Peptides against a protein of PDB entry 6J07. Designs and how they scored, part 9

Target 1, 107 residues: chain A of PDB entry 6J07
Amino acid sequence: GQRGWFCGSVSQDLRQFWVAEGGTISDPRAADFLFSCDASHPDTLRIYQSLDYIEDNATVFHAYYLSAVANAKIKNSVALGHFILPPACLQKEIRRKIGSFIWEQDQ

## One batch from the design tools (peptide; aimed at target 1 A58 C89)

Design b1_p12_6_s2 (made by RFdiffusion4, then SolubleMPNN; from b1_p12_6, 5 letters changed)
Fold by OpenDDE base, seed 5:
Structure b1_p12_6_s2 (fold): chain B 107 residues (1-107), chain A 12 residues (1-12)
Amino acid sequence: as target 1 above (107 residues)
Amino acid sequence: SPWLERGWKLVQ
């Protein structure tokens, strides 16, 4: 399904876009997708501390993905994998190996 | 839609 949970860091506009595209908004336990704009936000931190996440059954995505989809002429050209939002403690090492995250770049 | 039909999060 297309049930999404949203961190409080995500704008209402992006939430509305999700719904307009056929998604529904749910609590994180029921959600299929977890969106955040801030790995350090308390809402997101609670996800990282959840059993689902600890057991690798969940992934948090940066909500900028939705913005990219909204602005893309071809929506399926936006790769969700580019928007994985890892815990802040891992981001520095990831940047060293992979480079800056897409949401940190001008598009 | 580019979104997955089946959600990324695995339901336990």
Scores: peptide ipSAE 0.045, ipTM 0.658, DockQ to the pose 0.044
OpenDDE base, seeds 1, 2, 3, 4: peptide ipSAE 0.042, 0.044, 0.042, 0.045; ipTM 0.659, 0.663, 0.659, 0.659; seed 2 fails the geometry check

Design b1_p12_6_s3 (made by RFdiffusion4, then SolubleMPNN; from b1_p12_6, 4 letters changed)
Fold by OpenDDE base, seed 4:
Structure b1_p12_6_s3 (fold): chain B 107 residues (1-107), chain A 12 residues (1-12)
Amino acid sequence: as target 1 above (107 residues)
Amino acid sequence: SPWLERGWKLVE
Protein backbone atom coordinates (compact mmCIF):
# COMPACT_ATOMS: atom_id res chain seq x y z
CA GLY B 1 0.00 0.00 0.00
CA GLN B 2 0.88 3.67 -0.01
CA ARG B 3 -0.46 4.98 3.25
CA GLY B 4 1.95 7.42 4.84
CA TRP B 5 2.38 8.89 8.29
CA PHE B 6 4.14 12.23 8.66
CA CYS B 7 5.95 13.67 11.62
CA GLY B 8 5.10 17.26 12.44
CA SER B 9 8.60 18.12 11.25
CA VAL B 10 7.62 17.41 7.64
CA SER B 11 6.50 20.39 5.56
CA GLN B 12 3.05 20.61 4.06
CA ASP B 13 4.64 20.79 0.63
CA LEU B 14 6.10 17.32 0.97
CA ARG B 15 2.83 15.98 2.36
CA GLN B 16 0.97 17.48 -0.57
CA PHE B 17 3.44 15.92 -2.98
CA TRP B 18 2.82 12.52 -1.41
CA VAL B 19 -0.92 12.91 -1.90
CA ALA B 20 -0.52 14.29 -5.41
CA GLU B 21 1.48 11.21 -6.35
CA GLY B 22 -1.28 8.91 -5.15
CA GLY B 23 -0.43 8.45 -1.51
CA THR B 24 -2.77 8.79 1.42
CA ILE B 25 -2.10 10.12 4.89
CA SER B 26 -2.86 7.98 7.92
CA ASP B 27 -2.03 7.53 11.56
CA PRO B 28 1.11 5.57 12.43
CA ARG B 29 -0.81 2.38 13.15
CA ALA B 30 -2.30 2.18 9.68
CA ALA B 31 0.65 3.65 7.77
CA ASP B 32 2.84 1.67 5.41
CA PHE B 33 5.50 4.39 5.31
CA LEU B 34 6.70 6.60 8.13
CA PHE B 35 8.27 9.95 7.21
CA SER B 36 10.13 12.42 9.37
CA CYS B 37 12.66 15.22 9.04
CA ASP B 38 13.79 15.18 12.65
CA ALA B 39 14.81 12.14 14.65
CA SER B 40 14.53 14.21 17.82
CA HIS B 41 11.00 15.44 17.16
CA PRO B 42 8.50 14.18 19.74
CA ASP B 43 6.36 12.59 17.03
CA THR B 44 9.30 10.59 15.72
CA LEU B 45 10.48 9.67 19.19
CA ARG B 46 7.09 8.13 19.84
CA ILE B 47 7.61 5.94 16.79
CA TYR B 48 11.05 4.82 17.98
CA GLN B 49 9.52 3.96 21.33
CA SER B 50 6.64 2.00 19.82
CA LEU B 51 6.43 -1.76 19.97
CA ASP B 52 6.33 -2.01 16.19
CA TYR B 53 9.64 -0.20 15.88
CA ILE B 54 11.32 -1.99 18.76
CA GLU B 55 10.33 -5.32 17.25
CA ASP B 56 11.80 -4.23 13.90
CA ASN B 57 8.44 -4.12 12.16
CA ALA B 58 8.70 -0.44 11.29
CA THR B 59 11.20 1.85 9.59
CA VAL B 60 11.29 5.63 9.62
CA PHE B 61 12.40 7.39 6.47
CA HIS B 62 13.63 10.92 6.06
CA ALA B 63 11.04 12.93 4.14
CA TYR B 64 13.85 14.35 2.00
CA TYR B 65 13.22 11.19 -0.01
CA LEU B 66 10.08 12.84 -1.36
CA SER B 67 12.01 15.91 -2.36
CA ALA B 68 14.56 13.74 -4.14
CA VAL B 69 11.77 11.94 -5.99
CA ALA B 70 10.17 15.23 -6.98
CA ASN B 71 13.44 16.46 -8.45
CA ALA B 72 14.53 13.23 -10.09
CA LYS B 73 14.31 12.79 -13.83
CA ILE B 74 13.32 9.19 -13.23
CA LYS B 75 11.28 8.84 -10.07
CA ASN B 76 12.10 5.17 -9.63
CA SER B 77 15.81 5.97 -9.60
CA VAL B 78 15.62 7.20 -6.02
CA ALA B 79 16.17 4.38 -3.57
CA LEU B 80 14.04 4.60 -0.45
CA GLY B 81 16.60 2.57 1.46
CA HIS B 82 19.08 5.41 1.31
CA PHE B 83 16.75 7.55 3.39
CA ILE B 84 16.36 5.45 6.50
CA LEU B 85 16.24 7.78 9.49
CA PRO B 86 17.65 6.05 12.56
CA PRO B 87 17.39 7.32 16.12
CA ALA B 88 19.79 10.12 16.98
CA CYS B 89 21.73 7.86 19.32
CA LEU B 90 22.73 5.64 16.40
CA GLN B 91 23.45 8.26 13.76
CA LYS B 92 26.98 9.02 14.91
CA GLU B 93 28.01 5.40 14.62
CA ILE B 94 26.33 5.03 11.25
CA ARG B 95 28.10 8.10 9.88
CA ARG B 96 31.40 6.66 11.03
CA LYS B 97 30.85 3.44 9.12
CA ILE B 98 28.80 4.48 6.11
CA GLY B 99 29.32 8.23 5.81
CA SER B 100 27.06 11.24 6.05
CA PHE B 101 23.38 10.87 5.28
CA ILE B 102 22.07 12.02 1.92
CA TRP B 103 19.81 14.66 3.45
CA GLU B 104 22.83 16.17 5.19
CA GLN B 105 24.90 16.44 2.03
CA ASP B 106 22.59 18.99 0.45
CA GLN B 107 22.28 21.13 3.55
CA SER A 1 4.88 5.98 -8.25
CA PRO A 2 8.13 4.90 -6.61
CA TRP A 3 6.36 3.94 -3.40
CA LEU A 4 3.94 1.42 -4.88
CA GLU A 5 6.26 -1.15 -3.40
CA ARG A 6 5.35 -3.17 -0.37
CA GLY A 7 5.03 -1.14 2.79
CA TRP A 8 7.99 -0.72 5.09
CA LYS A 9 5.85 -0.97 8.17
CA LEU A 10 4.58 -4.43 8.87
CA VAL A 11 1.02 -4.28 10.11
CA GLU A 12 -0.89 -7.21 11.53
Scores: peptide ipSAE 0.048, ipTM 0.655, DockQ to the pose 0.044
OpenDDE base, seeds 1, 2, 3, 5: peptide ipSAE 0.038, 0.045, 0.046, 0.046; ipTM 0.647, 0.653, 0.652, 0.653

Design b1_p12_6_s4 (made by RFdiffusion4, then SolubleMPNN; from b1_p12_6 with V4L E9K E10L)
Fold by OpenDDE base, seed 1:
Structure b1_p12_6_s4 (fold): chain B 107 residues (1-107), chain A 12 residues (1-12)
Amino acid sequence: as target 1 above (107 residues)
Amino acid sequence: PPWLERGWKLVE
């Protein structure tokens, strides 16, 4: 599907890009994609606290993915998996083992 | 576009 939910931390420009590319905006329950720019934002925290997320049936992605797609010569060359946004409590350990997140490097 | 054609949340 092409339905996306957006945390309040995501700019209107990125939301508009999503719609311009054929996506629609929905509530989290109906969404196929969940986008956020802040793991500590109340909207995103509510996602992390939801049963869908706790049961590993949902993934939150950093909305910088959309910026990367917009700027790529080949849009399909950007891997969504590189933009998984985990809860803040896990990010320190991830940085220690893998390095800084893409959105921290390029944004 | 192809990058919009997948679902990343499982709905039961």
Scores: peptide ipSAE 0.090, ipTM 0.684, DockQ to the pose 0.042
OpenDDE base, seeds 2, 3, 4, 5: peptide ipSAE 0.080, 0.080, 0.085, 0.083; ipTM 0.685, 0.682, 0.687, 0.682

Design b1_p12_7 (made by RFdiffusion4)
Pose (drawn by RFdiffusion4):
Structure b1_p12_7 (pose): chain A 107 residues (1-107), chain P 12 residues (1-12)
Amino acid sequence: as target 1 above (107 residues)
Amino acid sequence: VEERKEEVERLR
């Protein structure tokens, strides 16, 4: 049983794969999986500003997780943690902090 | 939780 919803900014291909394969597939408003290919001004904001996100009851994953699984053997591997999609307001700093050298670590 | 509240504030 894997319920999941997709923001408007998600390739139909990824939705089709979700429908085709996984646990029992359903796609309601709340659901169990929260997928998006965007975090700027799409329906995804409705997750980031929900009380569930604030209370650690919602994590948005990039929908390309489904693309990675589709290109994996079946469903194995492809850990979710690699596809955490944080709010766009954070992404600029997240990338810099990760990409910076050890002699920099600016903060 | 506090970190996510700050994120929501930045978004607003």

Design b1_p12_7_s1 (made by RFdiffusion4, then SolubleMPNN; from b1_p12_7, 8 letters changed)
Fold by OpenDDE base, seed 3:
Structure b1_p12_7_s1 (fold): chain B 107 residues (1-107), chain A 12 residues (1-12)
Amino acid sequence: as target 1 above (107 residues)
Amino acid sequence: KELRRKIVELIK
């Protein structure tokens, strides 16, 4: 099964899509996937401060991934790895090196 | 896009 945790910054629509696709919603410690739309949201910040994250046993993904999957013509054509959401302190340097994040390109 | 993924994973 797919267990997911959601930051408060993620809409109910995306949460409902996750469940509709067979996922369940859990606390961050039990979750296999952590979703957020805001690296600066208090919920997400607590993840970044957790031992699991610090020890590289957790990854936060931007919930826009779910929107991309929902709109994809070919299933499995959306790569989850492209939606890793790093802490805000790293994002400026990342943008400088490789450009805007995928979730920012439609803005 | 593949490069983006790799870099993000390296500096996470």
Scores: peptide ipSAE 0.028, ipTM 0.599, DockQ to the pose 0.077
OpenDDE base, seeds 1, 2, 4, 5: peptide ipSAE 0.028, 0.025, 0.028, 0.025; ipTM 0.586, 0.589, 0.586, 0.589

Design b1_p12_7_s2 (made by RFdiffusion4, then SolubleMPNN; from b1_p12_7, 7 letters changed)
Fold by OpenDDE base, seed 4:
Structure b1_p12_7_s2 (fold): chain B 107 residues (1-107), chain A 12 residues (1-12)
Amino acid sequence: as target 1 above (107 residues)
Amino acid sequence: KEERLKIVELIN
């Protein structure tokens, strides 16, 4: 499905793009995709604290993915997996091993 | 565009 939840940190433009591309907006429990621009935002923190997330049944993606899709010149060239947004407590270690996140490189 | 989101649609 194309049901998405959006943290308050995500701009209205990106939300509108999601809807324009056929997506719908729902609460986190019903959503197939969870989007955020800030791992430290209270909305996102509540996701990380949820049982669904702790049990590895949920994934948070950085909403910059939608911007990348909007700007892509090749269809299906943007990999969603590159936009996984982990909790802040893990980000430092990830950067140490694989480098800065894509959304940080383009900002 | 919508076509670029097809891979996402296939995941679910």
Scores: peptide ipSAE 0.025, ipTM 0.601, DockQ to the pose 0.028
OpenDDE base, seeds 1, 2, 3, 5: peptide ipSAE 0.024, 0.025, 0.023, 0.026; ipTM 0.603, 0.603, 0.559, 0.612; seeds 2, 5 fail the geometry check

Design b1_p12_7_s3 (made by RFdiffusion4, then SolubleMPNN; from b1_p12_7, 7 letters changed)
Fold by OpenDDE base, seed 3:
Structure b1_p12_7_s3 (fold): chain B 107 residues (1-107), chain A 12 residues (1-12)
Amino acid sequence: as target 1 above (107 residues)
Amino acid sequence: SELRRKIVELIR
């Protein structure tokens, strides 16, 4: 399914795009996808602190993925895996090992 | 993807 949860940091435009593409909006527990634009936002922090996330049963994605899909000539050409949004405490090390995040490159 | 794998490995 395409049930998505959205952090308060995500614009209404991106939420509307999700719905326009056939998605629905739900609470984090029921969601298939969790979207955020800010790893330090209280909404996102609550996800990182949840048992589902701690037990590796949840993944947070940067909502810029939706913008990338919207702008892509071929929607399937955008890899969701490139938009994993890890906790802020891990981002520096990740950048050191694999480079800057895609959403940072396009900003 | 390779990037996703690397990120997951760092998180775990």
Scores: peptide ipSAE 0.030, ipTM 0.604, DockQ to the pose 0.096
OpenDDE base, seeds 1, 2, 4, 5: peptide ipSAE 0.029, 0.030, 0.029, 0.030; ipTM 0.610, 0.601, 0.610, 0.602

Design b1_p12_7_s4 (made by RFdiffusion4, then SolubleMPNN; from b1_p12_7, 7 letters changed)
Fold by OpenDDE base, seed 3:
Structure b1_p12_7_s4 (fold): chain B 107 residues (1-107), chain A 12 residues (1-12)
Amino acid sequence: as target 1 above (107 residues)
Amino acid sequence: KEERRKVVELIK
């Protein structure tokens, strides 16, 4: 099974999709996947401040990943690694080197 | 796993 935690910034629709695909919802300590739509949301900030994250044992992913999976024509064509959601303090530098994040490209 | 990937590696 896949255990996921969701920031309050994530819509109920995306949470429901996760469950519909066989996932379960858990607290961040038990979760295998951490999803957020806002690096500045208090819930996400608490993750970034946690020992698991500080010790590089956790990664936050943008929940738009789930939307991309839902709409993908080819199975397994959506790479989870493209949806890493870093702290706000790192995002400007990442955009400079790699370009806009996937979840920002439709804006 | 990607779940444990260091985010700082994105800017290295």
Scores: peptide ipSAE 0.028, ipTM 0.629, DockQ to the pose 0.094
OpenDDE base, seeds 1, 2, 4, 5: peptide ipSAE 0.018, 0.021, 0.027, 0.025; ipTM 0.543, 0.569, 0.597, 0.614

Design b1_p12_8 (made by RFdiffusion4)
Pose (drawn by RFdiffusion4):
Structure b1_p12_8 (pose): chain A 107 residues (1-107), chain P 12 residues (1-12)
Amino acid sequence: as target 1 above (107 residues)
Amino acid sequence: SRVTHPDAPKPP
């Protein structure tokens, strides 16, 4: 049983794969998986500003997780943690902090 | 149940 919803900015291909394969597939408003290919001004904001996100009851994953699984053997591997999709307001700093050298670590 | 991740960043 894997319920999941997709923001408007998600390739239909990814939705089709979700429908095709996985646990028992359903796609309601709340669901169990929260997928998006965007975090700027799409329906995804409705997750980031929900009390569930604030209370650690919602994590948005990039929908390309489904693309990675589709290109894996079946469903094995492809850990979710690699596809955490944080709010766009954070992404600029997240990339810099990760990509910076050890002699920099600016903060 | 809904899937969450401990390392999900949040703005302050």

Design b1_p12_8_s1 (made by RFdiffusion4, then SolubleMPNN; from b1_p12_8 with S1P A8F)
Fold by OpenDDE base, seed 2:
Structure b1_p12_8_s1 (fold): chain B 107 residues (1-107), chain A 12 residues (1-12)
Amino acid sequence: as target 1 above (107 residues)
Amino acid sequence: PRVTHPDFPKPP
């Protein structure tokens, strides 16, 4: 299934879109997808500190992915991999190597 | 589908 957890930083509109597309909302432990709009939000920080994340059994995605999907005009045009949201402490170095994140470009 | 994704989601 498509079970999603949402940080408090994610708007209700994006949550509603997830459900409208067939997703369900669950706690982080049960979720298949973890969505956030803010790597520094306390909810997201707790994910980064969890054993699942530390053991590389969890990935946080920027919820802008859902907005991109909602507005997509071409099938299979939105790659989830472009929306991986790393901890804030790593973002500066990542930007230096591969450029600004996609959710920063389309704003 | 409107999306593509590799095996990034949290494993069940």
Scores: peptide ipSAE 0.033, ipTM 0.621, DockQ to the pose 0.106
OpenDDE base, seeds 1, 3, 4, 5: peptide ipSAE 0.030, 0.031, 0.032, 0.028; ipTM 0.621, 0.627, 0.622, 0.618

Design b1_p12_8_s2 (made by RFdiffusion4, then SolubleMPNN; from b1_p12_8 with S1P A8H)
Fold by OpenDDE base, seed 3:
Structure b1_p12_8_s2 (fold): chain B 107 residues (1-107), chain A 12 residues (1-12)
Amino acid sequence: as target 1 above (107 residues)
Amino acid sequence: PRVTHPDHPKPP
């Protein structure tokens, strides 16, 4: 199914959109998708510190993905891979190599 | 679906 976990940094509107699109909300262990808007939020940090994440069995995505989906005009135009939210310690280097994150461009 | 999943974000 489409089970999602949400960091406390994610707005209620985005959570509601997830549910409206057929998703359910679960704890991180049961979730298929992990959403956050803040790599420094304690909830997200706990994910980064988990064995699942350390062993590359989990990926955190920026919840702005859901907003992009909501606003998409072309089918399949929103690539989930563009919304990977890495730990804060890696973000600066990533920006240097590939540019600002997509969720930062409209801010 | 309106989205593309390049990979599964977590093991099923």
Scores: peptide ipSAE 0.034, ipTM 0.642, DockQ to the pose 0.092
OpenDDE base, seeds 1, 2, 4, 5: peptide ipSAE 0.032, 0.034, 0.033, 0.033; ipTM 0.630, 0.635, 0.635, 0.638

Design b1_p12_8_s3 (made by RFdiffusion4, then SolubleMPNN; from b1_p12_8 with T4V A8F)
Fold by OpenDDE base, seed 1:
Structure b1_p12_8_s3 (fold): chain B 107 residues (1-107), chain A 12 residues (1-12)
Amino acid sequence: as target 1 above (107 residues)
Amino acid sequence: SRVVHPDFPKPP
């Protein structure tokens, strides 16, 4: 399915784009995709603290993915895997190894 | 619930 949950940090424009492309909005337990723009937002922190996330049954994606899809010139050229949003405690180490996240770069 | 990783957008 195309069910998505959205942290309060995600703009209404991106939510509307999701719906316009055929997605629906649901609670985290029913969602197939979890979107956030802020790993420190209380909504996202609750996801990281959930049993689903602790047991590796959940992944949070940065909602900038949707913006990248909307602006892409080539269909299917945007890789979802580049937009995994890890907890804040891991981000410094990840940046040190692979560089800045895509949502932190000028587009 | 299990989070899936398919491409987006896709047919509903």
Scores: peptide ipSAE 0.038, ipTM 0.668, DockQ to the pose 0.121
OpenDDE base, seeds 2, 3, 4, 5: peptide ipSAE 0.034, 0.035, 0.034, 0.033; ipTM 0.639, 0.666, 0.642, 0.636

Design b1_p12_8_s4 (made by RFdiffusion4, then SolubleMPNN; from b1_p12_8 with S1P T4V A8F)
Fold by OpenDDE base, seed 5:
Structure b1_p12_8_s4 (fold): chain B 107 residues (1-107), chain A 12 residues (1-12)
Amino acid sequence: as target 1 above (107 residues)
Amino acid sequence: PRVVHPDFPKPP
């Protein structure tokens, strides 16, 4: 399904886009997709601390993915895997190894 | 391992 949860850090515009494209909004436990714009936001931190996440049954994606999809010139050209949002404690090391995240480059 | 989800399609 297309059930999504949104951190409070995600703008209403991106939420509206999700719904306009056929998605629904749900609580984290029922959601198929978890979106956030801030790994340090309390809402997102609660996800990282949840049993589902700890047991590797959940993934958080940066909501900029939705913006990229909305602006894509080629259908199916945006890869969801490039928008995985890791906990803040891991981001610095990831940047040292593979460079800045996509959502940082486009801002 | 983490669940892999399909991409969200862009509308025509």
Scores: peptide ipSAE 0.032, ipTM 0.626, DockQ to the pose 0.068
OpenDDE base, seeds 1, 2, 3, 4: peptide ipSAE 0.033, 0.030, 0.031, 0.030; ipTM 0.642, 0.612, 0.633, 0.622; seed 1 fails the geometry check

## One batch from the design tools (peptide; aimed at target 1 D32 Y48 N57 L80)

Design b2_p13_1 (made by RFdiffusion4)
Pose (drawn by RFdiffusion4):
Structure b2_p13_1 (pose): chain A 107 residues (1-107), chain P 13 residues (1-13)
Amino acid sequence: as target 1 above (107 residues)
Amino acid sequence: SSIEEVIARRQER
């Protein structure tokens, strides 16, 4: 049983794969998986500003997780943690902090 | 993991 919803800014291909394969597939408002390909001004904001996100009851994953699984053998591997989709207001700093050298570590 | 815990809590709804 894997319920999941997709923001408006998600390729139909990814939605189709979700429908095709997985646990028992359903796609309600709340669901169990929160997928998006955007974090700027799409329906996804409704997740980031929910009390569930604040209370650690919601994590948004990039929908390309489904693309990675589709290009994996079946469902194995492809850990979710690689596809955490943080709010866009954070992404600029997340990339810099990760990509910086050890002699920099600016903060 | 923490992600599995969040998914498990959401499946309880």

Design b2_p13_1_s1 (made by RFdiffusion4, then SolubleMPNN; from b2_p13_1, 6 letters changed)
Fold by OpenDDE base, seed 4:
Structure b2_p13_1_s1 (fold): chain B 107 residues (1-107), chain A 13 residues (1-13)
Amino acid sequence: as target 1 above (107 residues)
Amino acid sequence: SKLDEIIAKRRER
């Protein structure tokens, strides 16, 4: 199984989907995947400030990835890399370089 | 850099 951590900004529905797909929920240090819907949420900020993240051993993903997987006809067609949620201070530069984030496009 | 890492990961298939 895969272990996931969830920021408080992530809905229970998405958490439940993760578990329904065979995932477990753990603390950030034990998690294989870190999910958030808000780069400015205190929970997520603590991740960005952690040694694991600073040393490039951790990546935060936008939980909208789970929604995309849930709605995809082929689950593997959704690329996890497209859902990396960077710190707020990097988002503008990233948008300029490679375009808007997927979770912002439907809004 | 963290920026480069994120960009690289986002471009992954």
Scores: peptide ipSAE 0.246, ipTM 0.799, DockQ to the pose 0.073
OpenDDE base, seeds 1, 2, 3, 5: peptide ipSAE 0.235, 0.238, 0.233, 0.241; ipTM 0.793, 0.795, 0.793, 0.798

Design b2_p13_1_s2 (made by RFdiffusion4, then SolubleMPNN; from b2_p13_1, 8 letters changed)
Fold by OpenDDE base, seed 5:
Structure b2_p13_1_s2 (fold): chain B 107 residues (1-107), chain A 13 residues (1-13)
Amino acid sequence: as target 1 above (107 residues)
Amino acid sequence: SKLDEIIEKRRKR
């Protein structure tokens, strides 16, 4: 099983999909995957400020990943790495180097 | 790269 934490910015539908796919929902410290739809949401900001994140032991992913998986014919075709949600202060530089984020393109 | 740096922040258990 995979443990996931969800920012309040993530819809209940995506949370339910996670559970339907065999995932469980946990607090951030116990979670293996951290999902958010808003890098500026207070819940997500608390993650970025956490010791685990500061020490490079945690990654936040955009929850749109789950939507992409749900809509994909082949679930494994969706690369989780493309959905890393960095702090807002880093996003501009990242966009400059690799282009707009996937969740910005498909929405 | 910044992306590589972020990827290294993968949850480690």
Scores: peptide ipSAE 0.030, ipTM 0.610, DockQ to the pose 0.197
OpenDDE base, seeds 1, 2, 3, 4: peptide ipSAE 0.031, 0.031, 0.030, 0.031; ipTM 0.620, 0.623, 0.624, 0.626; seeds 1, 2, 3, 4 fail the geometry check

Design b2_p13_1_s4 (made by RFdiffusion4, then SolubleMPNN; from b2_p13_1, 8 letters changed)
Fold by OpenDDE base, seed 1:
Structure b2_p13_1_s4 (fold): chain B 107 residues (1-107), chain A 13 residues (1-13)
Amino acid sequence: as target 1 above (107 residues)
Amino acid sequence: SRLDAIIERRRLR
């Protein structure tokens, strides 16, 4: 199964969609996928400051990925890699190189 | 690059 952790910044609707698609919700340590809508939220910051993340063993994804999947006409057409949510300290540099994040474009 | 390093991150079990 697919175990996911959700930051408090993620709406209940997106959490429910995850479960409806066969996912389960777990704590960050057990989760295979970490979702957030706010890199500055305290929950997400705790992930960024964790040993697993510092050692490059964890990735945080923007929960807008789930919205994109829900709206996609073709399954598996949404690239999870486009929804990596980096720490705020890196976002300005990333935007300068590759442009605005996908979740910002549809907002 | 730093971006590549971020993309390569995965939760390992």
Scores: peptide ipSAE 0.034, ipTM 0.645, DockQ to the pose 0.191
OpenDDE base, seeds 2, 3, 4, 5: peptide ipSAE 0.034, 0.034, 0.034, 0.033; ipTM 0.641, 0.641, 0.642, 0.640; seed 3 fails the geometry check

Design b2_p13_2 (made by RFdiffusion4)
Pose (drawn by RFdiffusion4):
Structure b2_p13_2 (pose): chain A 107 residues (1-107), chain P 13 residues (1-13)
Amino acid sequence: as target 1 above (107 residues)
Amino acid sequence: EEELKEYLEELKE
C-alpha cells in the first residue's frame, strides 16, 4: 500500500510509472509519498507550510525518484534519501555548503 | 503513522 500525490509540475511520465508499479497504488490529497519536480511556487508549497512539514510528518521527495527506480532493475536500491527535495529558499545554500572545499566551510 | 515513518526512514538508507 503506497499512496502518493504529485504537484502540478510533475512529468506525466513519472505519474504513469507510479500508477503502473509499486505497492497498491493510489494518489490522494494526503497520501504516503509526496512527490514534486519543483519547490518554488507550485502546489508543493502547500506541503512546506503545512503543520505536518513543521512537525516532521511530511518530507517532499523529488519525483525523479520514480525515474531512478524505472531505470533500476525493479524496485531495489535507489534509496529515498537521495531525492529529498527541500524548499527552494534553502537549495542555494545547501548546494554551496556541500560543494565547498574543506578550507572554506563558510557559515 | 509511526510505522510509515519507520518504513520511510528505512527506505531513505

Design b2_p13_2_s1 (made by RFdiffusion4, then SolubleMPNN; from b2_p13_2, 4 letters changed)
Fold by OpenDDE base, seed 4:
Structure b2_p13_2_s1 (fold): chain B 107 residues (1-107), chain A 13 residues (1-13)
Amino acid sequence: as target 1 above (107 residues)
Amino acid sequence: REELKERLKELME
């Protein structure tokens, strides 16, 4: 089983599926995965301001990763690393270097 | 939805 934290920006359906399949929902400090759909959401902002994040001991992922994995035709073809959700202040520079984020392409 | 559940299960193993 895995422990996950979910920003309020993440749908209830994804949370429910997580729990139904044996996952648990925990506070960010205990979570194995941190999921968010909005870097500007207050919940996510608190993560970015936490000591764990500042000390590089935490990573926030866009919850769209879960949907991408579900829809993937080739198993293990979806890279979690492509779904790292950085603070808004860094996103412009990242887009300049590597292009639009994967969760923005189908929106 | 069912596929999502199965993939989540695999991810969480």
Scores: peptide ipSAE 0.041, ipTM 0.645, DockQ to the pose 0.054
OpenDDE base, seeds 1, 2, 3, 5: peptide ipSAE 0.019, 0.036, 0.025, 0.040; ipTM 0.538, 0.640, 0.593, 0.648

Design b2_p13_2_s2 (made by RFdiffusion4, then SolubleMPNN; from b2_p13_2, 6 letters changed)
Fold by OpenDDE base, seed 2:
Structure b2_p13_2_s2 (fold): chain B 107 residues (1-107), chain A 13 residues (1-13)
Amino acid sequence: as target 1 above (107 residues)
Amino acid sequence: REELKKRLEEMMK
């Protein structure tokens, strides 16, 4: 599916790009993709506290993924898994093991 | 744009 939920931290430009490319915007429970630019935003925090997320049935992605898709020169070269946005409490440990997140590198 | 749309649709399936 192409249903997406967007945290208030995501710019209108990225939302418009999503829609222009065939996506629709829905509530978190109906969404196929959850996008955020801020793990500490209240909207995103509510996702992390939801039953679906706690039961590992939901994943939040950084909306920078959409920018990467828009700028990709190689077909299907953008790995969605690199844009997982975990809760802030887990990010420090992830950086220690994997390194800085892609959205932090390109800004 | 159509190529981009196609790629996005494939990734979003």
Scores: peptide ipSAE 0.026, ipTM 0.587, DockQ to the pose 0.068
OpenDDE base, seeds 1, 3, 4, 5: peptide ipSAE 0.022, 0.024, 0.023, 0.021; ipTM 0.514, 0.524, 0.508, 0.522

Design b2_p13_2_s3 (made by RFdiffusion4, then SolubleMPNN; from b2_p13_2, 5 letters changed)
Fold by OpenDDE base, seed 5:
Structure b2_p13_2_s3 (fold): chain B 107 residues (1-107), chain A 13 residues (1-13)
Amino acid sequence: as target 1 above (107 residues)
Amino acid sequence: REELKKKLEELMK
């Protein structure tokens, strides 16, 4: 199934798109996918501090993924892996080695 | 670059 949790930083439109595509919205412990638009948002920070995340059992994705899917002619052409949202403390180093995040490029 | 990208993707559920 597609159970998703959404940080308060995510717009209602993206949440509605998720539901329209067959997803459901749940608490982070039950969710299969965690979406956020802000790694520094308190909601997202709580995820990063959770045992599930610390033990590598959870991944946070930037919700811009949903926007990209919504606007793509072929939805599966959008790679979810490109939208992993790491904690802020890691982002600078990642940008240095990989380049700017896709949500920063296309906005 | 690709190595780091791969490692990040490996963290996906």
Scores: peptide ipSAE 0.030, ipTM 0.498, DockQ to the pose 0.080
OpenDDE base, seeds 1, 2, 3, 4: peptide ipSAE 0.023, 0.019, 0.027, 0.019; ipTM 0.575, 0.550, 0.569, 0.538

Design b2_p13_2_s4 (made by RFdiffusion4, then SolubleMPNN; from b2_p13_2, 5 letters changed)
Fold by OpenDDE base, seed 1:
Structure b2_p13_2_s4 (fold): chain B 107 residues (1-107), chain A 13 residues (1-13)
Amino acid sequence: as target 1 above (107 residues)
Amino acid sequence: MEELKKRLEELMK
């Protein structure tokens, strides 16, 4: 069983998909995975400001990963590493170096 | 964390 935390920006449908696939939902301190759809949402900002995150002991992923998995037609075609959601203050510079985020390309 | 990421991929794929 994998434990996940969800920002308030994540839809109930995606949360339900997570549970249907065998995941559980927990608070951010107990979670193995942190999901958000908005780096500027207050819930996500609190994660970025936490000691665990500052010390690189936590990673936030864009919940669109779950949508991509749900809609994937090719097995193993969705890479979790492509869905790391960095703080807003870093996103512009990251886009300059590696291009638009995958969740922005598909929307 | 890397191991956990792999576990997630195994779970969801």
Scores: peptide ipSAE 0.023, ipTM 0.552, DockQ to the pose 0.207
OpenDDE base, seeds 2, 3, 4, 5: peptide ipSAE 0.022, 0.020, 0.020, 0.021; ipTM 0.529, 0.549, 0.540, 0.551; seed 3 fails the geometry check

